# Ledger of designs, part 49: peptides against a protein of PDB entry 4AID

Target 1, 242 residues: chain A of PDB entry 4AID
Amino acid sequence: FDIKRKTIEWGGKTLVLETGRIARQADGAVLATMGETVVLATAVFAKSQKPGQDFFPLTVNYQEKTFAAGKIPGGFFKREGRPSEKETLVSRLIDRPIRPLFVKGFKNEVQVVVTVLQHDLENDPDILGMVAASAALCLSGAPFMGPIGAARVGWVDGAYVLNPTLDEMKESKMDLVVAGTADAVMMVESEIQELSEEIVLGGVNFAHQQMQAVIDAIIDLAEHAAKEPFAFEPEDTDAIKA

## One batch from the design tools (peptide; aimed at target 1 P147 F230)

Design b2_p24_8_s4 (made by RFdiffusion4, then SolubleMPNN; from b2_p24_8, 14 letters changed)
Fold by OpenDDE base, seed 4:
Structure b2_p24_8_s4 (fold): chain B 242 residues (1-242), chain A 24 residues (1-24)
Amino acid sequence: as target 1 above (242 residues)
Amino acid sequence: SVEELLKKNKEIVEERKKKYSRPP
């Protein structure tokens, strides 16, 4: 097995990105671990466009499997077949920052699946899922202009906290999720309790700074494990405006 | 504002996409 692994310290926790052991049938597959929370991200893309395809067919599915759900709050009522509210929300959190980063004119079907394998009840799998999905896309050979990083920022005792635990989040006046490339913030989602816009903006900047180490870790993993880039030539869309 | 930041960052991404020539 050609297993590639990148390990970094991130927010006082060990982040591990691994490829080559699992889901080899995918174009890209990453097992990501933070604490004892474990997610598998897979990226699969079609090698041709469907006839008459007029939009970019990206599907993102975040799933918390029942074997992990025994530790997941609210997991008892996951009827097989409908995504939970959390699964729907996190699928959107992953979709939003990655969708704009595909090469213009690419209309091949892309499917990203993030599966929570383990939950430690401290580290939320959403941030880890965003990171893993980014890494899986970078490994896939799809025409994706990633990587993205992601971070959650809390505000506890008058300070920013990177990726607060679920317990620290109970004391936090901010739940700020940020995703971006090395050079650009792509997405911000926030729940704020009576904080100034200055503190929130500072939190976005803090998140973007702190995710650079994750972006660099994905790049390093991709340099050692990425597939050859898919042979895609974007249609010269400048020629259609003549 | 966060909105102004997101707008500026969107412009950066759009410019990057225009310059994205497949690496040789």
Scores: peptide ipSAE 0.238, ipTM 0.798, DockQ to the pose 0.518
OpenDDE base, seeds 1, 2, 3, 5: peptide ipSAE 0.132, 0.188, 0.228, 0.186; ipTM 0.741, 0.774, 0.792, 0.765

## One batch from the design tools (peptide; aimed at target 1 M145)

Design b2_p25_1 (made by RFdiffusion4)
Pose (drawn by RFdiffusion4):
Structure b2_p25_1 (pose): chain A 242 residues (1-242), chain P 25 residues (1-25)
Amino acid sequence: as target 1 above (242 residues)
Amino acid sequence: SVPDVIREAIKEGNHVEAAVTEAPS
């Protein structure tokens, strides 16, 4: 039972989100393609709380398979091993904006794994990885507040540029990753060539405008394909507090 | 919306890193 939101031509690049063919045993699994870069994002959460668990346990693992680029690993063991700098950075990049959007009071194990299956030498899978992770979370049925969008905004020839490619990045004076909900920007990360607060803030806003088409697309797939929502009421400590 | 924590982080320099720790209202 296969389903796509393949629409979203997004910033001139085709973004496809597919579910129901791959990884059907995960709570949420989405194969996401943008251009010709492909990642599988899976989301599983435990249906129970561990005794005495006192914080919300969430793990995000982002991993690149070297076959995503047609190469065998250079390591002595010719197999991927410990995460690189890029994999741990991208893992925090997904975890940061998601961790706060789970319902306050929820403490079940939640694991989201995103694996890079194909890299097209143009579209960084890191942003795509964020979007696919968000899509799988929505589909899983866990208490995860609305979808997240994300984009990289560059600054080339005096204009904002959405999801610039790797070659476009050589000419950019800004590298800003923004992830947000429909209402709010949730995270920023950037490296900037001494641009003003105004332009930087402008890029953040441009990104939040440009990522709406993605949130819409996730909401659209969730309407067709999401699992039943997991019932979770927080405790009404409201009367005790007052 | 852009929360104040992001605006404050933008004022600090050329390497901006900030995130919101709570859900929006």

Design b2_p25_1_s1 (made by RFdiffusion4, then SolubleMPNN; from b2_p25_1, 10 letters changed)
Fold by OpenDDE base, seed 1:
Structure b2_p25_1_s1 (fold): chain B 242 residues (1-242), chain A 25 residues (1-25)
Amino acid sequence: as target 1 above (242 residues)
Amino acid sequence: MVPEVIVEAIKKGDKVRAAMTEPPP
């Protein structure tokens, strides 16, 4: 097994990104760990476009498996076969920032699957899942203009908190999820309790600054473990208009 | 950089949902 691992300190927690142990049949696969929360992200893409494909067929599926459900809040009655509300929301949180970052004209099927393997009841697997999905795409060789980073920002006792625990979030006046590239914020989703625009915008900037260490960690992992880039030449759509 | 579309979404209220639809410039 050629196991590559990157470890960083992030928000006072150890983030581990690992590849090469599991899911080796995927184009990219990353095992991400923060505290005792563990996720597996896999990226798979088709090597050809389907005839008549007119849109980019990206599917993102976040799932919390039943073997982890004994440690997942609300996991007690997951009917096999229907996504929970959380699984649906987190799938969208991952989809939104990555979808625009595929090379224009790429219409091969892409599937990203994020599986929660363990939950510690402190570190939410959504942020970890976003990071792992970004890393898996960067390793895959798909024409993806990532990485993205992601962060959650809380507002506790008049200060920003990076990736607050589930207990700190009970006292937080802000649940701000941010995703972006090194250069730009790509997505914001927030729920706030009577906070000023200035505090929220400050939280977005704080998140974007704090995610740089994660972006750099994904780049470092990709330099050592990425597959060769898939040779994709966008059809010159300007040559079809002449 | 925070895109203007995201800045304008933050101004609209307590629940914000904004995303770029194109790569950053």
Scores: peptide ipSAE 0.443, ipTM 0.922, DockQ to the pose 0.908
OpenDDE base, seeds 2, 3, 4, 5: peptide ipSAE 0.434, 0.426, 0.442, 0.440; ipTM 0.922, 0.919, 0.922, 0.921

Design b2_p25_1_s2 (made by RFdiffusion4, then SolubleMPNN; from b2_p25_1, 11 letters changed)
Fold by OpenDDE base, seed 1:
Parts: C-alpha cells; structure tokens; sequence
Structure b2_p25_1_s2 (fold): chain B 242 residues (1-242), chain A 25 residues (1-25)
C-alpha cells in the first residue's frame, strides 16, 4: 500500500488527510480525521461524455452509515434508503462550492460520496466532509480547479471561534459555514442570532483566512499522491458559432 | 476576495445562503 498522509494543526485540533489505504478503485479517495470524527470521501468520474449530455452531471452524496449511528445523534432510526435532512443539507454544502470549479464544457458524470465512519460528538463531520471531498477531487485527475477549503465559524463571548464543538455551538450566536479557494470565497451558509452585517462579513473573512492551511495541506497531499490529470480539451464553443 | 453576490446576501437577514456560480478570476 502506498499510503500518503498529511497532518496539520487546525483550530487547536489535529487534521489528518490520508490516501492509498481504502477505496483504491475510486479515481480519488481520502480518509479525513479530526479528533475522533472520521470521514471517507471518494471521487469517481466517467472517462467519456454520454451522447446528448447537455448539462454537467455532478452528484454529491453525504451519508452517515448505520455502523457509525451509535455515536451519531438521531442515528437510531435511519431507514435504509432515504437521506436524512442533515445528509441532504450537507450534500448541498459540498455540492455548491465545487460545482463552479469544474472546467467549463466538462459534462462527464462525476460522483462524490462522503461517508461518515465515526463521530466523536465534538467535531461535526460536515466541515471534515467538505475538506475530504475537495482533497478526493484534487487526487482524482478530474478537471477540477480546486482545492477548496471549508470552515465553520462561531461567535462566542464576543469572539470568532474556528470549528466550534457541538457544545460551544450551543452558546454561539452564529453558525457560519464558509467554503472557498485560496483566492475567493465560493459559498456561505449561515444561521445567525441578531448579529450585525459587519460581524458576519468579518466571520467570512476569518473563515477564508483560517482555511488556507487546509488548502495548502490538500495541495501538499496532491503533489505526492494525485493521479495524472485527465486529458480534457473543452470543445471550442466559439468554433461551433462560426 | 468575497464576491459581491455573497456580500449582498449577508445584508438580507438572519439566514444567509449564497454561492458563486462562476469560478474565481
């Protein structure tokens, strides 16, 4: 097994990104760990476009498996076969920032699957899942203009908190999820309790600054473990208009 | 950089959902 691992300190926690142990049949696969929360992200893409494909067929599926349900709030009654509300929301959180970053004209099927393997009840697997999905895409060879980073920002005792624990979030006046590239914020989702625009925008900037270490960690992992880029030449859509 | 679409969404209320539809320049 050619196992590559990157480890960083991030928000006072150890983030580990690992590839090469599991899911080697995927184009990209990353095992991400923060605390005792563990996720597996896999990226798979078709090597050809389907005839008559007119849109980009990206599917993102976040799932919390029943074997992790003993440590996941609400896991006791997950009917096999229907996403929970959380699984649906987190799938959208991952989809939104990555969708625009595919090379224009790429219409091959792409499937991203994020599986929660363990939950520690402190570190939410959504942020970890966003990071792992970004890393898996960067390793895959798909024409993806990532990486993205992601962060959650809380507002506790008049200060920004990076990736607050589930207990710190009870005292937080802000649940701000941010995703972006090194250069730009791509997505914001927030729930706030009577906070000013200035505090929220400050939280977005704080998140974007704090995610740079994650972006750099994904780049470093990709330099050592990425597949060769898939040779994709966008059809010159200007040559079809002539 | 924070896109203007995201800044405008932050102005609109207690729940913000905003995404860039274009890659960064």
Amino acid sequence: as target 1 above (242 residues)
Amino acid sequence: MVPEVIKEAIKKGDRVVAASEEPPP
Scores: peptide ipSAE 0.412, ipTM 0.888, DockQ to the pose 0.928
OpenDDE base, seeds 2, 3, 4, 5: peptide ipSAE 0.398, 0.382, 0.379, 0.395; ipTM 0.886, 0.879, 0.874, 0.858

Design b2_p25_1_s3 (made by RFdiffusion4, then SolubleMPNN; from b2_p25_1, 11 letters changed)
Fold by OpenDDE base, seed 4:
Structure b2_p25_1_s3 (fold): chain B 242 residues (1-242), chain A 25 residues (1-25)
Amino acid sequence: as target 1 above (242 residues)
Amino acid sequence: MIPDVIIEAIKKGDKVVAAMEEPPP
């Protein structure tokens, strides 16, 4: 078993990214841990385009499995087959920053699956799921121009808090999720209570700075554990508009 | 870097969802 692991301190918590133990049938697979919250991200991509494929067929599926549901706030036993509102929202949260980062003209089917394996009731699996999905894509050999990092920012007692706990979030005047590359912010989702634009923009900058350590950790993991890049040449018609 | 489209979205309200449709230049 060639298990590769990266461990960093991130916002006063240990982040662990691991590959090579689980889901070896995927193109990329990452087990991510923060506190006692654990997610598995898998990336799978088709090695050919379907005939007549006109759009990029990316599917992102975030799932809170029933075995973790006893530790997940609001985990209702749903009938098989329909995502929760949370699962739908987090799937979109992961999709948004990654979708633009695929090489133009790539129309092979891509499936990203994030599965919550454990929840500690402190660390939300959504941010961890974004990080794990990014890492799994970077390991897969898919033509993905990542990694992305992600962070949640709170505003508690007049200060920014990186990845606030669920309890700290009750006292927070801001729920700000940011995702981006090393160079640029790609996505923001925010809910704020009576905060200035300056504080929110400061929160976006804070998030982007704090996610660099995660981006670097994904790069270091990928340098050691990534598959060979999939040989994809974009059709000449799409390359002339970059 | 924060893209202008994201900055302008933050200026518009208390609930923001903003995302790039393409990689920033």
Scores: peptide ipSAE 0.468, ipTM 0.920, DockQ to the pose 0.876
OpenDDE base, seeds 1, 2, 3, 5: peptide ipSAE 0.465, 0.466, 0.464, 0.457; ipTM 0.921, 0.921, 0.920, 0.917

Design b2_p25_1_s4 (made by RFdiffusion4, then SolubleMPNN; from b2_p25_1, 10 letters changed)
Fold by OpenDDE base, seed 1:
Structure b2_p25_1_s4 (fold): chain B 242 residues (1-242), chain A 25 residues (1-25)
Amino acid sequence: as target 1 above (242 residues)
Amino acid sequence: MVPEVIKEAIKKGNRVRAAMEEPPP
């Protein structure tokens, strides 16, 4: 098996991105680990557009499977059923920053699936899932203008904290999730307790700086393991405006 | 870079939800 692995230190934790062992039937597949939290991201895209497809058919599905339920807070044995509120929210956190980064005019079906395999009760799988989804898309050959990075920022004892633990988050006045490219912030989602605009904007900038190491790690993994880019020429939509 | 649409969303209160609909210029 041609297994490629990138390892970095990130926020005082080891981040591992691995490809080539699992989910070989996907266009891209990444096993991401931070602490003892483990996620599998898979990206699959159709090689043709459906006749009459008017919109970009991107589906993102974040799943906390029952085999991890012994380590997931509130993870009662979910019988096959409706996504939890958490699974729905995290699916949106992944979808929002990646959707705009597909090449304009690409209307082939894309499916991103993030599966939590293990949870350590310290490292939330959501940030790890965002990173893994970005990496899986970059490896897939889909016309994706990523990578994105992601980070959570806390505000604890008057300081920014990168990817606070679930216990540190209880003392945090900020839950700030940021995603972006190397150049720009693409998405912000936050819950804040009585903090100034300046502190929040400082947190966004802090997140964007701290995610660069993750972006670089995805690029390095892609240089060694990406598939050939899918040959997609966008229809010249500027020729229709002339 | 932090886009203006994101900065404007931060001004609106204790819960921020902002995303770009297109890649930043």
Scores: peptide ipSAE 0.455, ipTM 0.921, DockQ to the pose 0.920
OpenDDE base, seeds 2, 3, 4, 5: peptide ipSAE 0.455, 0.445, 0.453, 0.453; ipTM 0.923, 0.920, 0.921, 0.921

Design b2_p25_2 (made by RFdiffusion4)
Pose (drawn by RFdiffusion4):
Structure b2_p25_2 (pose): chain A 242 residues (1-242), chain P 25 residues (1-25)
Amino acid sequence: as target 1 above (242 residues)
Amino acid sequence: ALEEQREELKEEAEEEVLEEVKELA
């Protein structure tokens, strides 16, 4: 039972989100393609709380398979091993904006794994990885508040540029990743060539405008394919507090 | 309760973003 939101021609690149063919046993699994870079994002959460668990346990693992680029690993063991700098950075990049959007009071194990299956030498999977992770979370049925969008905004020839490619990045004076909900920007991360607060803030806003098409697309797929929502009421400590 | 949590997150996130943008400028 296969389903796509393949629409979203997004910033001139084709973004496809597919579910129901791969990884059917996960709570949420989305194969996401942008251009010809492909990642599988899976989301599983435990249907129970561990005794005495006192914080929300969430793990995000982002991993690149070197076959995503047609190469065998250079390591003595010719197999991927410990995460690289890029994999741990991208893992925090997904975790940061998601961790706060789970319903206050929820403390079940949640694991989201994103695996890079194909890299097209143009479209960085890191942003795509964020979008696919958000899509799988929505589909899983966990208490995850609305979808997240994300984009990289560059600054080339005096204009904002959405999801610039790796070659376009050589000419950019800004590298800004923004992830947000429909209402709000949830995170920023950037490296900037001494641009003003105004332009930087402009890019953040441009990103938030440009990522709406993605949130829409996730909401659309969730309408067709999401699992039943997991019932979770927080405790009404409201009367005791007053 | 969910609306209140969203409003609190939005205010906190907006403050943090503006502080980080000011530091990066």

Design b2_p25_2_s1 (made by RFdiffusion4, then SolubleMPNN; from b2_p25_2, 8 letters changed)
Fold by OpenDDE base, seed 1:
Structure b2_p25_2_s1 (fold): chain B 242 residues (1-242), chain A 25 residues (1-25)
Amino acid sequence: as target 1 above (242 residues)
Amino acid sequence: MLEEEMERLKEESEKEILEKVKELA
């Protein structure tokens, strides 16, 4: 087993990104830990395009397994087969920032799966899942122009809080999720209670600044553990239709 | 208990991934 690990301090918590232990049959696989919350992200992509494929077939699936879900606030016993509202939402939160970063003309099937393996009831697995998915894609060799970072920002007692705990979120006037590259914000999702636009924009900037350490950690992991890039040359015909 | 549950989920996830890899391959 060639296990590679990156550890950083992030928002007063230890973030661990690990590869090489689990899901080695995937193109990329990352075990990510923050506090005692643990997620497994896997990336798999087809090595050929299906005949007549006209769109990019990216599927993102975030899932909370029943044993973890039974401890999650609002986690009812899932009847097997339907994603929860949370799982559907988080799958979209992961999809939105990564989809635009694939090389134009790439239409091979890509599947990203994020599985919550443990939940500490303090650290929400959604942000961790976004980070882990980014890392798994960067390790996979897929033509993905990441990494992305992600952060949640709260507003508690007149200050920004990076990745607030579930208890801090009860006192927060803002739930701001930001994802981006080193250079750009790619996605913002926000629930805001009676805050100025200035505070919200400041929160986006704060998130983008704070996610740089995560982006750098993914790059460092990829330099040591990434697969060779998949040889992909887009057909010139796909360049003309945009 | 939690570690054993995590190991089972790793194994289940590995099976699910292997099935998906076969569908994509």
Scores: peptide ipSAE 0.029, ipTM 0.517, DockQ to the pose 0.015
OpenDDE base, seeds 2, 3, 4, 5: peptide ipSAE 0.007, 0.021, 0.006, 0.008; ipTM 0.424, 0.531, 0.364, 0.438; seeds 3, 4 fail the geometry check

Design b2_p25_2_s2 (made by RFdiffusion4, then SolubleMPNN; from b2_p25_2, 11 letters changed)
Fold by OpenDDE base, seed 1:
Structure b2_p25_2_s2 (fold): chain B 242 residues (1-242), chain A 25 residues (1-25)
Amino acid sequence: as target 1 above (242 residues)
Amino acid sequence: MLEKYMKELKEKMEKEILEKVKKLA
């Protein structure tokens, strides 16, 4: 196995990004770990456009597998069935910041799958899933202008907390999820309890600053393990619809 | 915990991915 790994300290926790162990038939595949929470992100894309394809067919699927469900809060033995509310929300949370970063005119089918493999009951797999999906896309050779980073910010005892634990979140007046590139914030999602706009904006800036270490870690992994970029030239007709 | 399931998971996930890749191809 040709296994490549990047490890960083992030918010007082060890973040590990690994490729080459599993899912080698995907265009990109990343095993990401924070604490004892573990996710597998896979990216696959079509090498041709379907005839008559008029929109970008990106699908993101976040899923919590039944073997991890015994360690997921509220994880009942889900019969094979409809995604949970959490799985649906996190799939959208991952989709929103990555969708705009594909090269304009690219209409090949893309599928990103994030699978929770282990949950530690402390670190939520959603942020880890966003990071892993970004890394898997950067490794894939798809025309993706990432990486994105992501962070959750809490407000506990009058201070910002990076990626609060599930227990710290019970005391937090803010659940702020931010995703962005090195240069820009791409997505903000927030649940706020009686906080000023100034504190929330400060939280967005704090998140964007703290995610740079993750962006740099994905770049370093991609420099050592990315596939050759897929040769894609947009048709001139797609440039005119800007 | 991960290492206990890694072999079986690898086989299942690679099969599922191969089926997806074939649909994209």
Scores: peptide ipSAE 0.029, ipTM 0.613, DockQ to the pose 0.015
OpenDDE base, seeds 2, 3, 4, 5: peptide ipSAE 0.012, 0.019, 0.000, 0.023; ipTM 0.355, 0.425, 0.357, 0.425; seed 3 fails the geometry check

Design b2_p25_2_s3 (made by RFdiffusion4, then SolubleMPNN; from b2_p25_2, 11 letters changed)
Fold by OpenDDE base, seed 3:
Order: structure tokens, then sequence, then C-alpha cells
Structure b2_p25_2_s3 (fold): chain B 242 residues (1-242), chain A 25 residues (1-25)
């Protein structure tokens, strides 16, 4: 097994990004662990565009399978084959920041699948899934201009908290999810309870600062484990709207 | 081609996932 692993301390927790153990047939595959929450992200892309493809066919699928280890919140109502509300929402959270980072004119089919393998009931797999998806894309050779990092920010006892536990989130006046590159914030999603705009903006900045360690960890993993970049020549057809 | 590859990959991933879950439990 050619296993590459990056480990960092992140928000007082150990984040592990691993490739080469599982899903080796994918273009990129990352096993990500934070606490005892474990996710597998896989990225697969077509090596050709479909004839007449007019849009970028990116599909992101976050899934919490009933066979995952631990107790998955809301798992009691998972009928096989229908996404839960959470799975649908998290799939969108992952899609939003990654979609604009693909090279313009790339219209090959891309499938990103994030599967929750274990849930510790403390660390939400959504942030971990965003990080893992970013890493899997960076390893894949797809024309993806990542990595992205992601972070959740809480506001507990008058302070910012990086990736609060599910129990800490009950006391939090903020649920702020941020995703971005090293240089830019790409996505903000927030639920705020009676907080000033200054605190919210400070939370975005805090998230963006704290995700740099994750971005650096993905870069380090990619330097050691990325596939050769897919040779993509954009068709010059979109240059006509300057 | 991608659809068949994705189906095969999905099946293999589900088997590997089930194995990994057993190693984690």
Amino acid sequence: as target 1 above (242 residues)
Amino acid sequence: MLEKYMEELKKKMEEEIKKKVKELA
C-alpha cells in the first residue's frame, strides 16, 4: 500500500488526511479523520466531454450510510435510496465553494462522493467532508484550482470557537460555515442569534485564518500523492464575452 | 464509459467502506 498521510493539530483536535488505502480506482480518494469522525471523499472525472455538453456536469453527493460506525444523527429515517435533508444540504455546502474553482470551459463529468464512515457524535462530518472533498479533487488531476479549506465557527461565552462540538453548538450563538482558498472566501453559510455584524465578519476572518493550516495540509498531501494534471485545453469559445 | 466506471467504483467503494467500517467498530 502506497499510503500517504498528513496529520495536523486543528482547533485542539487531530485532523488526519490519508490517501492510498481505499478507493484506489478513483481519480482522487481521501480518508479524513477528526476525532473519531471518519469520512471518505472520492473524486472521479471523465477524460472526455460528452458531445453537445453545454454546462459543467458536476455532481456532489454527501451520504451518511446506515452501515457507518457509530450513531449517525437522523439515521433512524434513512430509507435506502432517498437523500435526507442533511445529506442534501451538505452536498450543496460542498458543491458551492468547489464549483467555481474548476477551469473555465471544462465540461467533463465530475463526481464527488463524500461518505461518512464513522460518527463520534462530537465532530460533525460536514466540515470534514468539505476538507476531504477538496483534498480528493487536488489529488485527482482534475483542472481544479483548489485547495479549499473549510471551518465552522461558533460563538460561545463571548469568544470564537473553531469547529465546536455538537454539544458546544447547543450553547453557540453562531453557526458559521466558511469555505475558501488561501486568498479568498468562496462561501459563507450562517445561522446567527442576536450578534452584531462586526462579530459575524470577525467570525468569517477567524474561519479563513484557521483554515490555512488545512489548506497547507492538503497542498503537502498533494505534493506527495497527486496524480499528473489532466491535459485540458479549453476550447476558445468562451473568450468572446469580454 | 464513466457511468460503468462509476458503477464499478461505487460497488467496490461500498465493499471497501463496509470493510473499513468493520475495522473501525
Scores: peptide ipSAE 0.153, ipTM 0.729, DockQ to the pose 0.019
OpenDDE base, seeds 1, 2, 4, 5: peptide ipSAE 0.033, 0.008, 0.000, 0.126; ipTM 0.521, 0.306, 0.307, 0.689; seed 1 fails the geometry check

Design b2_p25_2_s4 (made by RFdiffusion4, then SolubleMPNN; from b2_p25_2, 13 letters changed)
Fold by OpenDDE base, seed 4:
Structure b2_p25_2_s4 (fold): chain B 242 residues (1-242), chain A 25 residues (1-25)
Amino acid sequence: as target 1 above (242 residues)
Amino acid sequence: MLAEEMAKLKAEREAEIKKKVKELA
């Protein structure tokens, strides 16, 4: 197996991005680990467009598997087939920042699947899932203009905290999830308790700064393990509508 | 063209986000 691995220190935790061990049938596959939380992201894309396809058919599915449910808060017997509220929300959280980064005119089917394999009850798999999905897309050869990074920011004892633990989040006045490219913030989701605009904006900037190390780690992994870019020429449909 | 359009979309999205953050505070 040609296993490529990138390891960084991130917010006082070790982030590991690994490819080449599992899910080799996918176009891209990344095993991401932070603490004892482990996620597998896979990206698969169709090599042709369906006849009459008028929209970009991206699907993102975040799932917390029952074998990990013994370590997932609220992991009741999920009837196979309906996503939980959390799985639905996190799937959207991953979808939102990645969807606008596909090359315009690309209408081949794309499926991103993030599977929680292990949860440590400290590190939420949502942020890790966003990072892993970004990495899997960058490895896939799909016409994706990533990577994205992601970060959660808390406000604890008058300071920003990068990726607070679930216990630190109980004392946090902010749950701020940010995703972006190297150059731009692409998504913000926030729950705040009586904080100034200045603190919230500072939190977005802090998140964007702190995710650069993750973006760089994905780039480094992709330089060593990415598939050849899929040969896609967008139909110059914008030249016909101008 | 594509890179410039993507840069524009990113900048527009960042500006939209900054507005939403202001509306939440």
Scores: peptide ipSAE 0.021, ipTM 0.497, DockQ to the pose 0.722
OpenDDE base, seeds 1, 2, 3, 5: peptide ipSAE 0.020, 0.008, 0.021, 0.021; ipTM 0.491, 0.329, 0.498, 0.515

Design b2_p25_3 (made by RFdiffusion4)
Pose (drawn by RFdiffusion4):
Structure b2_p25_3 (pose): chain A 242 residues (1-242), chain P 25 residues (1-25)
Amino acid sequence: as target 1 above (242 residues)
Amino acid sequence: ELEEQKEEIKEKAEEEVEEEVKEMA
């Protein structure tokens, strides 16, 4: 039972989100393609709380398979091993904006794994990795508040540029990743060539405008394919507090 | 309660983003 939101031509690049063919045993699994870079994002959460668990346990693992680029690893063991700098960075990049959007009071194990299956030498899978992770979370049925969008905004020839490619990045004076909900920007991360607060803030806003088409697309797939929502009521400590 | 939580997250995130943008600039 296969389903796509393949629409979203997004910033001139085709973004496809597919579910129901791969990884059917995960709570949420989405194969996401943008251009010809492909990642599988899976989301599983435990249906129970561990005794005495006192914080919300969430793990995000982002991993690149070197076969995503047609190469065998250079390491003595010719197999991927410990995460690189890029994999741990991207893992925090997904975790940061998601961790606060789970319902306050929820403490079940949640694991989201994103694996890079194909890299097209143009579209960085890091942003795509964020979008696919958000899509799988929505589909899983866990208490995860609305979808997240994300984009990289560059600054080339005095204009904002959405999801610039790796070659476009050589000419950019800004590298800004923004992830947000429909209402709010949730995170920023950037490296900037001494641009003003105004332009930087402009890029953040441009990104939040430009990522709406993605949130819409996730909501659209969730409407067709999401699992039943996991019932979770927080405790009404409201009367005790007053 | 969920709307209040969203408002609190949004307010906190806006403060953090404004501080990080000032630091970047």

Design b2_p25_3_s1 (made by RFdiffusion4, then SolubleMPNN; from b2_p25_3, 12 letters changed)
Fold by OpenDDE base, seed 3:
Order: structure tokens, then sequence, then C-alpha cells
Structure b2_p25_3_s1 (fold): chain B 242 residues (1-242), chain A 25 residues (1-25)
């Protein structure tokens, strides 16, 4: 097994990004662990565009399978084959920041699948899934201009908290999810309870600062484990709207 | 081609996932 692993301390927790153990047939595959929450992200892309493809066919699928280890919140109502509300929402959270980072004119089919393998009931797999998806894309050779990092920010006892536990989130006046590159914030999603705009903006900045360690960890993993970049020549057809 | 590859990959991933879950439990 050619296993590459990056480990960092992140928000007082150990984040592990691993490739080469599982899903080796994918273009990129990352096993990500934070606490005892474990996710597998896989990225697969077509090596050709479909004839007449007019849009970028990116599909992101976050899934919490009933066979995952631990107790998955809301798992009691998972009928096989229908996404839960959470799975649908998290799939969108992952899609939003990654979609604009693909090279313009790339219209090959891309499938990103994030599967929750274990849930510790403390660390939400959504942030971990965003990080893992970013890493899997960076390893894949797809024309993806990542990595992205992601972070959740809480506001507990008058302070910012990086990736609060599910129990800490009950006391939090903020649920702020941020995703971005090293240089830019790409996505903000927030639920705020009676907080000033200054605190919210400070939370975005805090998230963006704290995700740099994750971005650096993905870069380090990619330097050691990325596939050769897919040779993509954009068709010059979109240059006509300057 | 991608659809068949994705189906095969999905099946293999589900088997590997089930194995990994057993190693984690």
Amino acid sequence: as target 1 above (242 residues)
Amino acid sequence: MLEKYMEELKKKMEEEIKKKVKELA
C-alpha cells in the first residue's frame, strides 16, 4: 500500500488526511479523520466531454450510510435510496465553494462522493467532508484550482470557537460555515442569534485564518500523492464575452 | 464509459467502506 498521510493539530483536535488505502480506482480518494469522525471523499472525472455538453456536469453527493460506525444523527429515517435533508444540504455546502474553482470551459463529468464512515457524535462530518472533498479533487488531476479549506465557527461565552462540538453548538450563538482558498472566501453559510455584524465578519476572518493550516495540509498531501494534471485545453469559445 | 466506471467504483467503494467500517467498530 502506497499510503500517504498528513496529520495536523486543528482547533485542539487531530485532523488526519490519508490517501492510498481505499478507493484506489478513483481519480482522487481521501480518508479524513477528526476525532473519531471518519469520512471518505472520492473524486472521479471523465477524460472526455460528452458531445453537445453545454454546462459543467458536476455532481456532489454527501451520504451518511446506515452501515457507518457509530450513531449517525437522523439515521433512524434513512430509507435506502432517498437523500435526507442533511445529506442534501451538505452536498450543496460542498458543491458551492468547489464549483467555481474548476477551469473555465471544462465540461467533463465530475463526481464527488463524500461518505461518512464513522460518527463520534462530537465532530460533525460536514466540515470534514468539505476538507476531504477538496483534498480528493487536488489529488485527482482534475483542472481544479483548489485547495479549499473549510471551518465552522461558533460563538460561545463571548469568544470564537473553531469547529465546536455538537454539544458546544447547543450553547453557540453562531453557526458559521466558511469555505475558501488561501486568498479568498468562496462561501459563507450562517445561522446567527442576536450578534452584531462586526462579530459575524470577525467570525468569517477567524474561519479563513484557521483554515490555512488545512489548506497547507492538503497542498503537502498533494505534493506527495497527486496524480499528473489532466491535459485540458479549453476550447476558445468562451473568450468572446469580454 | 464513466457511468460503468462509476458503477464499478461505487460497488467496490461500498465493499471497501463496509470493510473499513468493520475495522473501525
Scores: peptide ipSAE 0.153, ipTM 0.729, DockQ to the pose 0.019
OpenDDE base, seeds 1, 2, 4, 5: peptide ipSAE 0.033, 0.008, 0.000, 0.126; ipTM 0.521, 0.306, 0.307, 0.689; seed 1 fails the geometry check

